# Ledger of designs, part 52: peptides against a protein of PDB entry 2FGR

Target 1, 331 residues: chain A of PDB entry 2FGR
Amino acid sequence: SSVTLFGIVDTNVAYVNKDAAGDSRYGLGTSGASTSRLGLRGTEDLGGGLKAGFWLEGEIFGDDGNASGFNFKRRSTVSLSGNFGEVRLGRDLVPTSQKLTSYDLFSATGIGPFMGFRNWAAGQGADDNGIRANNLISYYTPNFGGFNAGFGYAFDEKQTIGTADSVGRYIGGYVAYDNGPLSASLGLAQQKTAVGGLATDRDEITLGASYNFGVAKLSGLLQQTKFKRDIGGDIKTNSYMLGASAPVGGVGEVKLQYALYDQKAIDSKAHQITLGYVHNLSKRTALYGNLAFLKNKDASTLGLQAKGVYAGGVQAGESQTGVQVGIRHAF

## One batch from the design tools (peptide; made by RFdiffusion4, then SolubleMPNN)

Design b1_p12_1_s2 (from b1_p12_1, 7 letters changed)
Fold by OpenDDE base, seed 3:
Structure b1_p12_1_s2 (fold): chain B 331 residues (1-331), chain A 12 residues (1-12)
Amino acid sequence: as target 1 above (331 residues)
Amino acid sequence: SPEVTPDDFPPA
């Protein structure tokens, strides 16, 4: 039996040139390169190739010392693993997000990530971004000659919002091929939620792929999210991402990523381009900088996620520039 | 509240 304490403290100085009022925001932010976290994990060998595991992980907000409290909402699982793979019980990343966010070169955090995993429709469920779920059972296969898969189901436990009676139910999974420099995956998910107090299905389809050329890595995502409302029609977004990363000398990494969000319900597009650099001072400590541009067209109001400084929207059709410079330390 | 996307970056 083992117990490991682990974490990341990532804090930055951040700036965005526009908020919802058209004013600039700046200050001390968190989680620009990796999400700050504190966790406990461990395993027990049960013999015969069977292991028990636990994982407890919560987010850290270094700028205010977790003024809103601490919890294990990032992950709180118990598991069994062996030659059959792994079964997990508890709140976690849903299988689709766990696999498909791996193609985001900005690690689904800071001002540069792919923002497709989002609540596009003012869904009233707690996890309508499609990232995590409560009451989750998940299963992950071993890798069989490159092929692997993950599946998950979350119970709604009769949670209601308005007239919706199955809020929080999730079903989803992915299939993947991971072999050497190549990774490719297809994910499908449906989550039950509510919009305006009415039952709504959040359907998600995501295709991801990456290839590591050694000198550089290319990565891409194609995603459709659809909030299928009983009244008012569907809210559909098609999201696209293409990114490249490369080592810089022996201690650095440069990343460039472009994303397009085609928001069909408002017939409006947003373009995101981000340049990032990470400089490793050690295996555990890095300096980083991110520069992001978000161009909204027409009725689009998307904003960059400068956590701890400003993560709201902008005025319709406005562009936003964001900068983060920070320190990441892992323990 | 604006939606915050937490990453799945593996712990060191």
Scores: peptide ipSAE 0.021, ipTM 0.599, DockQ to the pose 0.090
Fold by OpenDDE base, seed 4:
Structure b1_p12_1_s2 (fold): chain B 331 residues (1-331), chain A 12 residues (1-12)
Amino acid sequence: as target 1 above (331 residues)
Amino acid sequence: SPEVTPDDFPPA
């Protein structure tokens, strides 16, 4: 079998002008362009077109040296693959997030990403952002003339929170068309969770598309999340994203992305706009800068996710500006 | 509840 050690160390200086108290925060943060990670992966050819694989990946926090510890919560899978596609066993990105986050031009990290994959309802489940799941079985098809799909099921293992049962159960999947410059996907998922100790279904539908024009790439997302509570009514959020990226001078990339989060339960919107620039010093090392503006209206309290510095909310109706400047190194 | 920062997808 082969074994590959790999990783990314991404560390930045970050600033946000407002926290929950209205004060600025600044310091050394992590994962502004890509999530910092350390991983091991490998494959074994079993013959006849069948392969075994493993993937172990954990997040790295360069600001504190992983003071809270290291784990493989990003991915911890064993797999079989072949002409039939790939079956994975273990914690991973759920199929819906794996596919639909790929349309985020900010790589689902830092202060610029699409924040639709979120726990909108104070869900008490560990993965109520809809990104990953424990006890996951996933299946991914091959690409057939552009068409591909992924499906997943996560066992709840009788986890309970309050009166809620089946917490952590996930079922979901996507269908996609990936051919040349075009990518388009539709994802559907349901996760069992709890809100206020009561059973809640987190339903998610996401449509994504991108087109690479060579000189620029356009990308978009449409998402609805519903936390369907037995008591108190649904907590629904409609999230929209539109972004563009373009190469600059052969060594750089500029990105601009807008997102709207229409939080129906509080009848409040948040607007996010982010400008990013990546400057490649090499194939493995880049400098980057992100500038994000988040405008909350009415009761909205969303905050930019300056990991390692401040990732909390702001006061209702407040705007927040964030900056990250950092180094990303891949190995 | 603290906001959960999304994670990016694994490299290909």
Scores: peptide ipSAE 0.020, ipTM 0.589, DockQ to the pose 0.093
Fold by OpenDDE base, seed 5:
Structure b1_p12_1_s2 (fold): chain B 331 residues (1-331), chain A 12 residues (1-12)
Amino acid sequence: as target 1 above (331 residues)
Amino acid sequence: SPEVTPDDFPPA
């Protein structure tokens, strides 16, 4: 039996040049390179190749000391694992997000990440961004010569919003090939939610791939999200990402990532480009800087996610520039 | 190294 305490404290100085009022915001933010977290995990060998596991993980907000409280909403699982793979019970990343966000060179955090995993439709469900789910059962296969898969089902527990039933039900999974420098995955998911108190299906399809050339890594994502509504038509977004990273001087990493969000319901696009640099002072401590530019077209109001400083939208058709400079420490 | 887990994007 083992128990490990682990965590990351990532805090930054952040700036965005525009908020919803057109004013600049700046201050101390969190999670610019990696999500700040505190966790406990452990395993028990049950013999015969079977292991029990637990994982409890919550987000840390270093800027305010978790003023809104601490919880284990990042992950709260018990598991069994062995030659058959792993079964998890509890709140976790849904299999689709767990796998497909791995192609985001900004690790789904800070001002540079792929923002496709989003609530595009003012969905009223708690996890309508498609990232995590309550009441989740997940299964992950072993890796068979590169091939692997994950599947998940989350119980709605008869949750209702307005006239919508089955809110919070998730079904989804991915298939992947992970072998040496190559990774490629296909993810499919459906989540039951509500929009305007009416039943809505959040359908998601995501393709991801990366290749590590040693001197550089290329990564890409293609995603479609659809909030299928009976009235008012579907809210569809096509999201695209292409990124590159390269080691610098043996102690650093530079990242460049572009994303396009084609918001079909409002016939509007947003373009995001981010340059990032991480400088490793040690295996556990890094300095980092991110520079992001988000260009909204037409009715698009997307904002960069400078967590702890400003993560709201901007005025329609406005552009936003963001900067983060911070320290990441892992323990 | 802790497993890199995706961030919770703030709700839109």
Scores: peptide ipSAE 0.022, ipTM 0.619, DockQ to the pose 0.110
Fold by OpenDDE base, seed 2:
Structure b1_p12_1_s2 (fold): chain B 331 residues (1-331), chain A 12 residues (1-12)
Amino acid sequence: as target 1 above (331 residues)
Amino acid sequence: SPEVTPDDFPPA
């Protein structure tokens, strides 16, 4: 058996030119290139190709020393794995987010990531962004000549909000082809939640693909999220992403990513464009910089996610510029 | 090296 302590500390200086009042925000932020974390993991060989595993992981906030406490809400799983794949029990990324966020060139963190995995409808459930779930059972297949899949189910455990009685139930999965330079995936999910105290289904479909040309990588996402409400009609968002990355001088990586969020319920669009650079000082330490521009149209109020500095919205129809410069260290 | 896992995005 083995037990491994691991983590990432990622801290930055961040700036955004507008908050909800139209004022600038700046300071020391966290998780600009990778989410800061502390974890424990281990495996036990049970013989015959069967292994037991555990994984405990929580977020670290380097700017305030975890003033709000520490927990294992990122992942808290026990697993069995072998030739059949892997079964996991416990809080984790849901299979759809685990696979489909892999096409985000900004690794679903900082001011540059694809923001489609979001609570678009003021859903009252704890995980209405579609990223993680409590009480989750997951299964992941092996890779069969490129083909692979993942499936998950989360129990609601009779959680109620208003008249909704199955809040937190998740069912979803993906199918994928991963072979050499090519990756492509289709994900489907439904989560039970509440909006305004009424039962609501959060339905999600996501298509992702990437291709590594050696000199550059291209990546894309297409997503539709629908909050299907009993009263008031659907809240639908169509999200699109296209990105490119390239190695620079053997020690760096440059990234450029565009995203469009078409928010149908408010007939409003938001455009996001981000330029990023990572400079590797070693295998474990990097410097990085991100520059992001977010243009809201009409009633859109989206904000860039400068975690630890400002992650709120802006006034309707306003644009926001963000900058992060930081250090990432892995151990 | 640890696996990079996604961050959480806030509610609307």
Scores: peptide ipSAE 0.020, ipTM 0.626, DockQ to the pose 0.104

Design b1_p12_1_s3 (from b1_p12_1, 8 letters changed)
Fold by OpenDDE base, seed 2:
Structure b1_p12_1_s3 (fold): chain B 331 residues (1-331), chain A 12 residues (1-12)
Amino acid sequence: as target 1 above (331 residues)
Amino acid sequence: MPEVTIDDFEPA
């Protein structure tokens, strides 16, 4: 059996030019290039091609030393794996998020990531962003000829909010083709939640694809998120992303990513564009910089996610500029 | 006893 200790400490100086009051925010932030984390994982060979595994991972907040505490809310799974694939029990990325966020060139963190995996409707569930779930059972197939899939179900455990009686229930999965330079995936998910104390289904469909040309990688996402409310109509958002990355001088990587969030319920769009650079000082240590622009139109109030500095919204129709410069160290 | 190691980080 083996146990591996692993982690990332990613801390930055961040600036955003507008908060909800129109004022600038700046300071020390976290997780600008990769989410800061501490984890333990391991496997045990049980013989006959069967393995047991565990994975415990929590987020690290280097700016405040985890003042709110440490937990394993990123992942806390026990697994069996073999020729059949892998079954996981415990809190984790839901299969749809696990696969489809892989097309985000900004690693689903900092001010540059695709923000489609979001609570678009003031959902009252804890994980209404569609990223993770409690009480999750997941299954991942082997890769066979490039084809692979993942499925998940999360128990609601009779959690209620208002009149909603199945809050936290998740069902979803993806199918994918991963072979050489090509990756493509389709994900579908439904999560039970509440909005305004009323039962609401969060439906999500996501298509992702990437191609590595060697000299550059292209990646794209198409997503629809729909909060189906019994009263008040659906809250639908169509999100689009297109990104490119390229190695620079053998030690660096440049990234450019654009996203559009078409928020149908408020008939408003937001445009996000981010330029990022990572400079590897070593295998484990990198410097990075991100520059992001977020343009809200009409009633849109989206804000860049400068974690540790400011991750709230802005005034309707306002634009926000964000900068992060930091150090990522992996161990 | 399990072998305890530090992760060999691979840049994504």
Scores: peptide ipSAE 0.052, ipTM 0.786, DockQ to the pose 0.156
Fold by OpenDDE base, seed 4:
Structure b1_p12_1_s3 (fold): chain B 331 residues (1-331), chain A 12 residues (1-12)
Amino acid sequence: as target 1 above (331 residues)
Amino acid sequence: MPEVTIDDFEPA
């Protein structure tokens, strides 16, 4: 059996030019290039091609030393794996997010990521962004000639909010083709939640694809998220992303990503464009910079996620500029 | 007791 201690400490100086009051915010932020984390994982060979595994991972907040505490909310799984694939028990990325966020060139963190995996409807569930789930059982197939899939179910355990009685239930999965430079995936998920104390289904469909040309990688996402409320109209968002990354000088990587969030319930769009650069000082240590522009139209109030500095919204129709400059260290 | 190791990080 083996146990591996691992982690990332990613801390930055961040700036956004507007908060909800129209004022600038700046300070020390976290997780600008990769989510800061501390984890333990291990495997045990049980013989006959069967392995047991565990994975415990929590987020690190380097700016305050985890003043609010440490937990394993990123992942806390036990697993069995073999020729059949892998079964996981415990909190984790849901299969849809695990696969479809992989097309985000900004690693689903900082001010540049695709923000489609979001609570668009003031959902009252803890994981209404569709990223993770408690009480999750997941199954991942092997890769068979490029084809692979993942499925998950999370128990609601009769959690209630208001009149909603199945809060936290998740069912979803993806099918994918991963072969050489090509990756393509389709994900479907439904999560039960509450909005205004009323039962709501969060339906999500996501299509992702990427191709690595060697000199550059292209990546794209198409997503629809729909909060189907028992009372009131659907809250639907169509999200689109296109990104490119390229190695620079053997020690760097440049990233450019555009996203559009068409928020149907408020008939408003937001445009996000982010330029990022990572400079590898070593295999484990990098400097990075991100520059993001978020243009809200009409009633849109989206804000860039400068974690540790400001991750709130802005005034309706306002644009926001964000900058992060930081250090990422992996161990 | 399992052997404890530090992760060999591969940059993505």
Scores: peptide ipSAE 0.035, ipTM 0.737, DockQ to the pose 0.165
Fold by OpenDDE base, seed 3:
Structure b1_p12_1_s3 (fold): chain B 331 residues (1-331), chain A 12 residues (1-12)
Amino acid sequence: as target 1 above (331 residues)
Amino acid sequence: MPEVTIDDFEPA
């Protein structure tokens, strides 16, 4: 048996030129290159190729010393694994998020990530961004000549919001092909939630692919998120992403990513372009910089996620520029 | 499986 203590402390200086009032914000932020975290994990060999595992992980907020407290909301699982794959019990990334966010060159972190995994409809569920779930059972297959899959189900436990029942129920999964330089995946998910106290289904379909040419990597995502409401019509967003990354001088990596968010309910688009650079000082320590530009059209009010500084929206039709410069240390 | 670094997004 083994137990490992691990973590990341990632802290930055961040700036955005526009908040909801049209003013700039700046200060010390967190999680610009990787999400800051503290965790414990371990494995026990049970013999015959069977292993038991546990994983407990929570987010760290270095700018305020976790003023709001510490929890294991990132992951709190017990598992069995073997030749059959892995079964997990507990709060975790849902299978669709775990797989499809892997095509985001910014690792769903900081001001540069693909923002498609979002609560587009003021959903009242705890995890209406489609990233994690409580009460989750997950299963992941082995890789069979490139082919692999993951499935998950989260119990609602009769949770209600307003007149909505089954809140928090998740069902979803992905199929993938991962072989050498190529990765491609299709994910489908549904969550039960509420909007305005009324039952709503959050449906999600995502296609992702990447190819590593050695000298550079290309990655792409296509996603549709639909909040299906009984009253008021559907809230649908089509999200698109295309990115490239390349090693620089053996110690650095440059990333460029474009995303388009077509918000159908308000007939408005947002365009995001992000340039990132990571400079490895060691295996564990890096300096990084991100520069992001977000253009909202028409009624769109999206904001960049400068965690710890400003993560809110902007005025309709406004553009926002964001910068992060920071240190990431892993232990 | 890779170690994940995924952030939680705020509602719209």
Scores: peptide ipSAE 0.019, ipTM 0.539, DockQ to the pose 0.088
Fold by OpenDDE base, seed 1:
Structure b1_p12_1_s3 (fold): chain B 331 residues (1-331), chain A 12 residues (1-12)
Amino acid sequence: as target 1 above (331 residues)
Amino acid sequence: MPEVTIDDFEPA
């Protein structure tokens, strides 16, 4: 059996030119290139092609030393794997987010990521962003000539909010084709939640694709998120992303990503464009810089996610510029 | 006891 201690400490200086009051924010932030984390994982060969595994991972906040504590909310799984694939028990990325966020060239963190996996409706569930779930059972197939899939179910355990029952229930999965330079996936998910104390279904459909041309990689996402409320109508968002990345020399990577968030319930759009650069000082250590522009139209109030500095919204129809410059170290 | 190692990180 093996046990691996692993982690990433990613800390940056960050700036955003507007907060909810229209004031600038700046300081030391975290997780600009990769989410800072500390984890333990391991496997045990049980013979006959069967393996047991565990994975415990929590987020690190280098700016304050985890003043609010440490937990394993990123992942806390035990698993069995073999020729049949992998079964996981415990809190984890839901299968849909695990696969479909892989098309985000900004690694689902910092000021540049695709922000479609979001709580668009003030959902009262703990994971209404559609990223992770408690009480999760997941299954991942092997890769069969490129074809692969993942499925998950999370128990609600009769959690209630207001008049809503079954809060926290998740059902979802993806199908994918991963072969050489090509990746393409379709994900479907439903979560039970509450909005304003009323039962609400969070439905999500996501298409993703990428192609690696060697000299550059292109990646795209198409997503619809719909909070189906019993009263007040659906809250629907269509999110689109297109990104490109390219190696720069032997030590760098440049990234450019655009996203559009069409928020149907408020008939308002937001446009996000991010330029990023990573400079590898070693295999484990990198310097990075991100420059992001977020343009809100009409009633849109989206903000860039400068974790540790400012991750809130802005005034309706306001634009926001964000910068992160930092160090990422992996161990 | 299991062998304890440090992860061999590969940047994305």
Scores: peptide ipSAE 0.047, ipTM 0.780, DockQ to the pose 0.159

